Peptides against a protein of PDB entry 3B8E. Designs and how they scored, part 74

Target 1, 230 residues: chain A of PDB entry 3B8E
Amino acid sequence: PFLIFIIANIPLPLGTVTILCIDLGTDMVPAISLAYEQAESDIMKRQPRNPKTDKLVNEQLISMAYGQIGMIQALGGFFTYFVILAENGFLPIHLLGLRVNWDDRWINDVEDSYGQQWTYEQRKIVEFTCHTPFFVTIVVVQWADLVICKTRRNSVFQQGMKNKILIFGLFEETALAAFLSYCPGMGVALRMYPLKPTWWFCAFPYSLLIFVYDEVRKLIIRRRPGGWVE

## One batch from the design tools (peptide; made by RFdiffusion4, then SolubleMPNN)

Design b2_p15_1_s1 (from b2_p15_1, 11 letters changed)
Fold by OpenDDE base, seed 2:
Structure b2_p15_1_s1 (fold): chain B 230 residues (1-230), chain A 15 residues (1-15)
Amino acid sequence: as target 1 above (230 residues)
Amino acid sequence: RVEEILQELLELLSS
């Protein structure tokens, strides 16, 4: 998210404090929970692999955990960010390069995609309105991501949800998201303005698509072991 | 304030 902010020079989609809350609050418990996930039934049935191949598998798992999940979370967050800004008159293409003028307190006539002029205060309200939904979207996407990362090959329906630590992590991050979103003073303290409950559902279609995609991927892996999808 | 500093830094890098 931050890299895109720098490269595209768009208004800040997620505040630094919010990022810290993600890294230290919402991501920590779920990440730990993955270490305590029950082993796949098929993993224990496999013969010892070549150490080089095992390292490759571990690297792939690490890449999936840190790379792919991070990208998915970012995409989900940015989706929500762009939706909110578009609803307020700022289309995604118009946001490119707008940051300099957006953050300038002395410019009170920044035009949106429809020619409406926005004061600095109005722009900052919209920006801070994006922070909370972006954060919540990440949490919602994490629900799906954590579930799909429980197994490499087995379906969630086959493996089940027996990891109590994972379940606790999901509740913890959700509770934290709710607290940060709705607790009085968060707008001042964390620049996280309260969001409408409808924004919690903004990422659900995306999360569902990811979930379905991963289940299909795993199904293909089970039917075609050793394929390029593995 | 941290965000402001970061934004200022980014502005400098963008100039």
Scores: peptide ipSAE 0.000, ipTM 0.294, DockQ to the pose 0.019
Fold by OpenDDE base, seed 3:
Structure b2_p15_1_s1 (fold): chain B 230 residues (1-230), chain A 15 residues (1-15)
Amino acid sequence: as target 1 above (230 residues)
Amino acid sequence: RVEEILQELLELLSS
């Protein structure tokens, strides 16, 4: 998200405070919960790992964590961002290069895609209105991400949801997201304005996409052990 | 505050 902000010079889609809330608030408990996940049911059927050649954390795991899944999360967030701005008169193409004028407090006549002028204060309200749903989108996508990260090979349906700490993590991040979205004063304190409940559903297609993608990947791995997909 | 500082830095880099 931040890279696109820099490269495209668009209004800030996700604030640093919201990023911090993701990293420290919503990701901590879920990440720790993975350490308590039960071993895959087929772990004893695999060949012993060679400690010299087989890395526990390999390039594939890094690619999944920071590359593929991260890209889908970003796409989900940006989709929500662009929809909100479009509903407020700013079409995606109009946002390109707009950041300089958008962030200038002395310019009070920035025009939207329809020629309506926006004051600095009005623009910042719209910007901060985007932060909350972007954050919530990330949380909803993280539901799927956390679930798929439970295993490398087995389907979630095979592994099951036995890790109570992981389940607690899902509730914790959801509760935190609700708190930050609806608690009075969050707009001033965290620049997170209240979210319409309908925006919670905006990320569901992306969560489903991640889940389906990973289940298909794992299915391929099960059918072709030792393949490049593993 | 951090966002403001970061924004200022980005403005400097974009100039």
Scores: peptide ipSAE 0.006, ipTM 0.327, DockQ to the pose 0.019
Fold by OpenDDE base, seed 1:
Structure b2_p15_1_s1 (fold): chain B 230 residues (1-230), chain A 15 residues (1-15)
Amino acid sequence: as target 1 above (230 residues)
Amino acid sequence: RVEEILQELLELLSS
């Protein structure tokens, strides 16, 4: 998100608080839960890795997790961001290069795509209105990400949902998202303004995309063991 | 304030 913010000079789509909530609130418990997940059906039948030849984490897994899935997550967040700003009169093309004027508190007549002038306070409200949906988008996408990370090769349909800690993690991050999104005072305290319940659904296509992507990937791995997609 | 500082930092990085 920040790279796009810098490159495109758009208003900040994801605030510091939302980042902290993602890193500490939504990622920690799920990550721990995965450590206690039941072993994949075939994993116990595998030989231990050779510490002299095998990497602890292969580059393919890193590329998939941080490169591919991470990009899909970011795209989901930005989609929500652009939709909200567009609904408030700021079309994506108009946001390019607008950051300097957007963040200047002394400029109170920034025009949207339709010529409506926005005060600094109004702009910050709409910006912070984007932070919450961005966070929620990440949470919704993380549902799929967390589920797919349970297995390396098996389908989610084969592995199932047996880890109570994982289930708790899903509820915890969802409850946190709901709390931050709808609890009074969050806009003032955390710069996370309430969002319409419909915004939760904006991320669903991306969550589904990740799920489908991973299932297809795993299917390919099962059909072609040792392939580059593993 | 933290966000402002972060934004300023990002501005510097973008310069």
Scores: peptide ipSAE 0.006, ipTM 0.290, DockQ to the pose 0.019
Fold by OpenDDE base, seed 5:
Structure b2_p15_1_s1 (fold): chain B 230 residues (1-230), chain A 15 residues (1-15)
Amino acid sequence: as target 1 above (230 residues)
Amino acid sequence: RVEEILQELLELLSS
């Protein structure tokens, strides 16, 4: 998100506080929960890996898969960001290069895509209105990410949802997201203004996409052991 | 505070 912010010079889609909430709040408990995940049912049926070839290849493929998932997460957040700004009169193409004027306190006549002028205060309200749904989008996508991380090869439907700590992690991150989104004073304290409940659903297609992507990947791995997708 | 510093840095880079 920050790289796109710099390259495209768009208004800041995700604040530093929201980034900290993701890194320290929503990711910590889920990460710990994975340490208690039950071993895959097929672990005893796997052939021993070739230590000379399989280790390096598998590390590269795992890193690539997580990189791709991270890109999908970012795309989901940016989608929500662009939709909110578009609903407020700022079309995506108009946001390119707008950051300089957007962040200038002395410019109170920044025009949207329809010729409406926005004061600095109004612009910051809209910006902070984007931070919360971006954060919530990441949390909703993280539901899928956490679920797919339960297994490396087996389908989630085969492994099941038996890890109580993982379930607790899902509720914890959701509760934190709700608290940060709706608790009075969060707009002032964390620059996270209240979110319309409908925006929680904006991330669902991306969550589904990640889930489908990983299930397809795992299916390919099961059908072609030792392939380039592992 | 961090956001302010980042904004200042971005302003310097854009100048």
Scores: peptide ipSAE 0.000, ipTM 0.338, DockQ to the pose 0.018

Design b2_p15_1_s2 (from b2_p15_1, 10 letters changed)
Fold by OpenDDE base, seed 5:
Structure b2_p15_1_s2 (fold): chain B 230 residues (1-230), chain A 15 residues (1-15)
Amino acid sequence: as target 1 above (230 residues)
Amino acid sequence: KVEEILKALKELFEK
């Protein structure tokens, strides 16, 4: 998200507080759960195959999958951001290069795509209105990630405790998202304004996309066992 | 730890 913000010079899609909530609130519990899953799977995979090559291939596949999922998550967040700004009169093309004028407190006549002038205060309200839906989009997409993790290994269905930790993590993320989205004063304290309930649904297509992507990836791996080692 | 970080961030923004 930060790289696109710098390259495109668009208004800030995610605040520092929102980024912190993602890194500390949403990513930590899934990462811990995955670390425990890997440790148990390594115990079960102790067949005496060449431990260096098989471990490296598995780590590379996991790293690539995680990187790709992260990119889809970011795309989902940006989609929500662009939809909100478009509904407020700022089309995506008009946002390119607008950051400098957007962040200037002395410019109170920034025009939208329809010629409407926006004061600094009005612009900041719209910007902060994007932060909460972006966060919620990430949370909804993470639901799909959990479903994917459960379907990756037939052994995960047998490990009831890991599923409980993951479910608890999702509940915590969702509760945090609801708290930040609807608690009075969050707009002033954290610059996260309340969102309309309809914004929760904007993430669903991307959640489905991640699910389809992972199923296709699994299908390819099943059809070509060993084809990447070649 | 999260509450402490949030408090510290709030203090940074109030400044």
Scores: peptide ipSAE 0.000, ipTM 0.281, DockQ to the pose 0.039
Fold by OpenDDE base, seed 4:
Structure b2_p15_1_s2 (fold): chain B 230 residues (1-230), chain A 15 residues (1-15)
Amino acid sequence: as target 1 above (230 residues)
Amino acid sequence: KVEEILKALKELFEK
């Protein structure tokens, strides 16, 4: 998210503190869950192969999976960000390069895509309105990612203990999202304004798309083992 | 992810 913020010079889609909460709070438990899941899957699948080479391959696969998940999450968050800003008059194309003027307190006439002028305070309200839905979108996408990761490696039936950690992770993420979204004072402390319940559903189409994409990918892998899609 | 967090933090403090 931050890289796109820098590269595209768009208004800040997610506060740094919120990013930290995502990375430390929401991503850690899923990451641990996936690491445990992989470790157990590897223990169950290992015929005695060379432990050094298999570990390196596995670490690369884990790193790649985490990188891909992170990119997918970022895309989901940005989707929600662009939707919110578009609903407030800022089309995605107009946001490109707007950051400098957006963050300038002395510029009170920043125009939206429709020629409406926005004061600094108004812009910051819209920006902070994006933070909470962006965060929630990441959490909702993480649900899908976790389910996808679960279905990637083992059948649902073989994942007994892994499922508990996964479920706990999902619960923790959801609880954290609810806390950050609805706890009094979070708007002041974290610049996260309260979320309308409708925004929880904004990520669902995206999560569904990711799910479908991953299932199609899995089907392709199953039909063409050793393909570039692996 | 940790590296991304650290990078994001670093960038936050550098701004």
Scores: peptide ipSAE 0.007, ipTM 0.299, DockQ to the pose 0.026; fails the geometry check
Fold by OpenDDE base, seed 3:
Structure b2_p15_1_s2 (fold): chain B 230 residues (1-230), chain A 15 residues (1-15)
Amino acid sequence: as target 1 above (230 residues)
Amino acid sequence: KVEEILKALKELFEK
């Protein structure tokens, strides 16, 4: 989020405190849950891999897969951000380079894509309105990410939801998202204004996309064992 | 980024 904020000079899509909540709150418990995931049915049936060659290759492939998922996750967040700003009169093209004027307290006549003038206070309200939906989008996308990451080769439908720690992780991140989104005072404390329930559903297409992507990937791996997709 | 996080944390604890 910050990289695009700096590079594109767009209004801040996600606050620093919110990012901290993602890094410390939503990512830790799920990551721990994956460590306790039940072994895939075929892991113990595999011949011992060459630890020098196969481990490095596997780590690289995992890193690439997580990198791709992370990219899709970021795209989901930014999609939500752009939708909110567009609904408030700021089209994505108009946001490019707008940050300097957006953050200037002395400019109270920043025009949107339709010629409407926005005061500094109004702009900050819209900016902070983006923070909560962006965060919620990340959480909803993380649901799919956690579910798909429990296995490398087997389908989620084959492995099932047996890990109670994973379920707890999903609950924890969802509870945190609900707390940050709806608890009184979060707008002042975290610059996260209350979220309309409809925004929880905005991320669902991206969660589905990640799910489908991973299931297709796993299907390819199952059909071509030892292929470049592993 | 670190300074901003620290500032945000400070603001959180002050509120």
Scores: peptide ipSAE 0.000, ipTM 0.292, DockQ to the pose 0.030
Fold by OpenDDE base, seed 2:
Structure b2_p15_1_s2 (fold): chain B 230 residues (1-230), chain A 15 residues (1-15)
Amino acid sequence: as target 1 above (230 residues)
Amino acid sequence: KVEEILKALKELFEK
């Protein structure tokens, strides 16, 4: 998220404190839960190709967990960010390069995509309005991503939801998201303004899409082992 | 390969 903020010079989509909450609070328990996931039957039956280099932990699963999850989370978060800003009059194209004027407290006439002028205070309100939904979107997308990452080749329907640690992680991250979104004072402390309940559902279509995509991907992998689609 | 690309992209975005 921070790289896009710098490169595109867009308004800050997610605060630094919120990022820390994701890394230390939201992502930690799910990451641990993946380590305790039930081994996929086909992975466990496979002999290591190189006993010296092949770790017992499938490096591909680790790559999925730390690579693919993070990318999907970021994409989901940015999707929500752009939706919120678009609903407030700022189309994605208009946000490019806008940060300099956006963050200048002396400029009180920043125009949106429709010519509406925004004061500094108004801009900061809409910016901070994005922080909470961005965070919640990450959590919602993470529900699907964690389920996706529990297996490499088998369908989630075949493997089932038997890992109690994973289930606990999902509840924990959801509870944290609810706490940060609705606890009084979070707007001041974390720059996370209260979230409208409707925003919890904003990421669901995206999460469903990626879930379906991954199930199709896994189906292809099962039919054609060793393909580049892995 | 896709996962490697995604990992690399994630590492870039986390900076």
Scores: peptide ipSAE 0.000, ipTM 0.229, DockQ to the pose 0.024

Design b2_p15_1_s3 (from b2_p15_1, 12 letters changed)
Fold by OpenDDE base, seed 4:
Structure b2_p15_1_s3 (fold): chain B 230 residues (1-230), chain A 15 residues (1-15)
Amino acid sequence: as target 1 above (230 residues)
Amino acid sequence: RVEEILRKLQELLEE
């Protein structure tokens, strides 16, 4: 999100503090929980990889993690961001290049897409109103990401939800997201203003998209072993 | 009280 902020010169979609809450708060316990996931049904029956030729982290895995799944996550967050700003009068096209004027505290007449002028304080309220929903969107998408990371080849339906620690991780990250979104003082402390409950559902299409995409990918791997999607 | 302190800190950081 920060790269798009720089490249497109749009108002900051996600604050640095919020990013830290994602990286250190919501992602940590779920990621650790994957270490306790049960092995895939056939993994112990496979030949061991060649440690000299088969890297643990290869170009294909990086492409899947950052180039595909990570992009879908980012799209989910940006979708929420653009919807909120559009509801407040700023259409996506109007946001391009607006950052310079948006962040200037001495400019108090920034116009939205409908000609309404916004003071610096008003703009910052809208910006900080985006931070919490963006954050929550990432958390909801991470539910799907965590679930799909349970396996490399087997369907989630085949593997099942047997890891109680992973399930706990899902509840923990959700509870943390709710705490950061609704606890009094978080708007001042973290610049995360209160979230309308409806925004929790904004990420669901993207969470579903990740889930369906990964299930289709895994299905292809099962039908065509050694394919480019493995 | 904590909110008040945080608000004051925020105001100072925004200067």
Scores: peptide ipSAE 0.000, ipTM 0.324, DockQ to the pose 0.028
Fold by OpenDDE base, seed 3:
Structure b2_p15_1_s3 (fold): chain B 230 residues (1-230), chain A 15 residues (1-15)
Amino acid sequence: as target 1 above (230 residues)
Amino acid sequence: RVEEILRKLQELLEE
């Protein structure tokens, strides 16, 4: 998110402190929980990997996780960001190159897409209003990401949700998101202003998209073993 | 190639 902020010269979509909360807070427990997931039912039907040629984490798996799913996650966050700014009068096209004037405290007449002038303080309120829902969007999308990571080949419906530690991780992640979003003082401390509950639902289509995408992918793998979709 | 491009894009978006 920070690189896009620099490259596109848009208002900051996600604060650095919020990013740290994602990396250290919301992602850690869920990731650890995957170590306790039960083996897939067909694991013993697979040939053992060759330790000389086969890595536990291959480039194909990394590409799938960080390329495809990660891109959908990022797009979800940015979508939420653009929606909020658009609702406040800043259309996506107008945001390009706006950062320089946006961050200048001496400019108090930055115009939105409709010609309305915004003071520095007003702009910063809108900017910080974007941080929380961007963060929450990531968390909601991470629910789907964590669930689909339970298996490599079997459907989640075949594997089930028996990992109690994974379930705990989902609750912990959600509780942390709620705390950061609604606890008094978070606006000052983390530049995360409270969000309307409706913003939690903004990410649901993306979570569903990831879930459906991965289930379809796994279905194809089951029907065509050794295919390019693995 | 597509996967490599997507990975690079994701890296840019996450930083």
Scores: peptide ipSAE 0.000, ipTM 0.237, DockQ to the pose 0.022
Fold by OpenDDE base, seed 2:
Structure b2_p15_1_s3 (fold): chain B 230 residues (1-230), chain A 15 residues (1-15)
Amino acid sequence: as target 1 above (230 residues)
Amino acid sequence: RVEEILRKLQELLEE
């Protein structure tokens, strides 16, 4: 997620600690839970994999995880980031190139989009205010991600929600997100300031988008195997 | 092809 940060020179949208919390906290149990998902009804009807021609890891799963879903997650996170900054007076266009002045502790007169001057301390409060909602946005989007990753071709409605371990993973991820967001001292310890409960809903459109997109994708794959949608 | 392009873009965004 650093490409936009570097190229656009915007204030840091996602802190290092939040990244670690995603990678080591929220992503771990859900990822393991996917290993316990029941096989698709059609997988058992397929011929055995040819070890010489078939890759051990399905390229479609990799492309789905690191391509389509990842892009929507990034968009969701950045959307939340821009909304928070805009609500605090910093419009997206004004953030371009602002990082240098933003991170300079000796500059205490950085102007927002409306001419209001911000001290270094005020700017850092706003920056750290973005970290938690960005993190929560990722978690909420991951709900849809985990649900859609349970199958490769079958609809979620066809496969059903039978994996109790996956369900547990969703609850664990959500509980961890709530803990990190609202536990006293997290602002000091993890640079994750508490967020308004309404920010949990900011990611819902993106979760829905992922879900709908993947269901449509899977529908197309079932109807036209080997198509350009792969 | 779309998935491949999106994967490459995501990889770039993570750097």
Scores: peptide ipSAE 0.000, ipTM 0.218, DockQ to the pose 0.022
Fold by OpenDDE base, seed 1:
Structure b2_p15_1_s3 (fold): chain B 230 residues (1-230), chain A 15 residues (1-15)
Amino acid sequence: as target 1 above (230 residues)
Amino acid sequence: RVEEILRKLQELLEE
């Protein structure tokens, strides 16, 4: 999100505080929960890795986490961001290069795509209105991420949801997201303004996309071990 | 092959 903010010179889609809430708040318990996940059905049948040649975290896992899944997460967040701004009169094409004027407190007549003028205060309200839904979008997408990270090869349907701590992690991150989204004062404290409950659903297609993508990937791996998808 | 390409891209981005 921050890279696109710089490259496209768009209003900041996700604040630093919100990023910290994701990285340190919502991700911690889910990540720890994976330590308590039951081993994949075939994991104990595998030979131990060679500590000299085999990395603990392989390149495939890194590629999946940061290359594939991370891109889908970013797309989901940006989709929500663009939808919110479009609903407020700022079409995506109009946002390109707008950052400088957007962030200038002395410019109080920034026009939207429909010629409406926006004061600095109004612009910041709509910007901060994007932060919470973006955050929630990430959390909803992380539901799928956490679930798909349970196994490398087996379907989630085969592995099941037996890890109570993982389930607790899902509730914890959701509860935290709800708290940050709806608790009074969060707009002032964290620049996270309350969002309409409908915004929670904006991320669902992307969460589903990640889930389907990973299930298809795993299916291909199971059917074609050592294939180009692996 | 896709993962290899993505890895190379990641390496390029880290540089």
Scores: peptide ipSAE 0.000, ipTM 0.206, DockQ to the pose 0.016

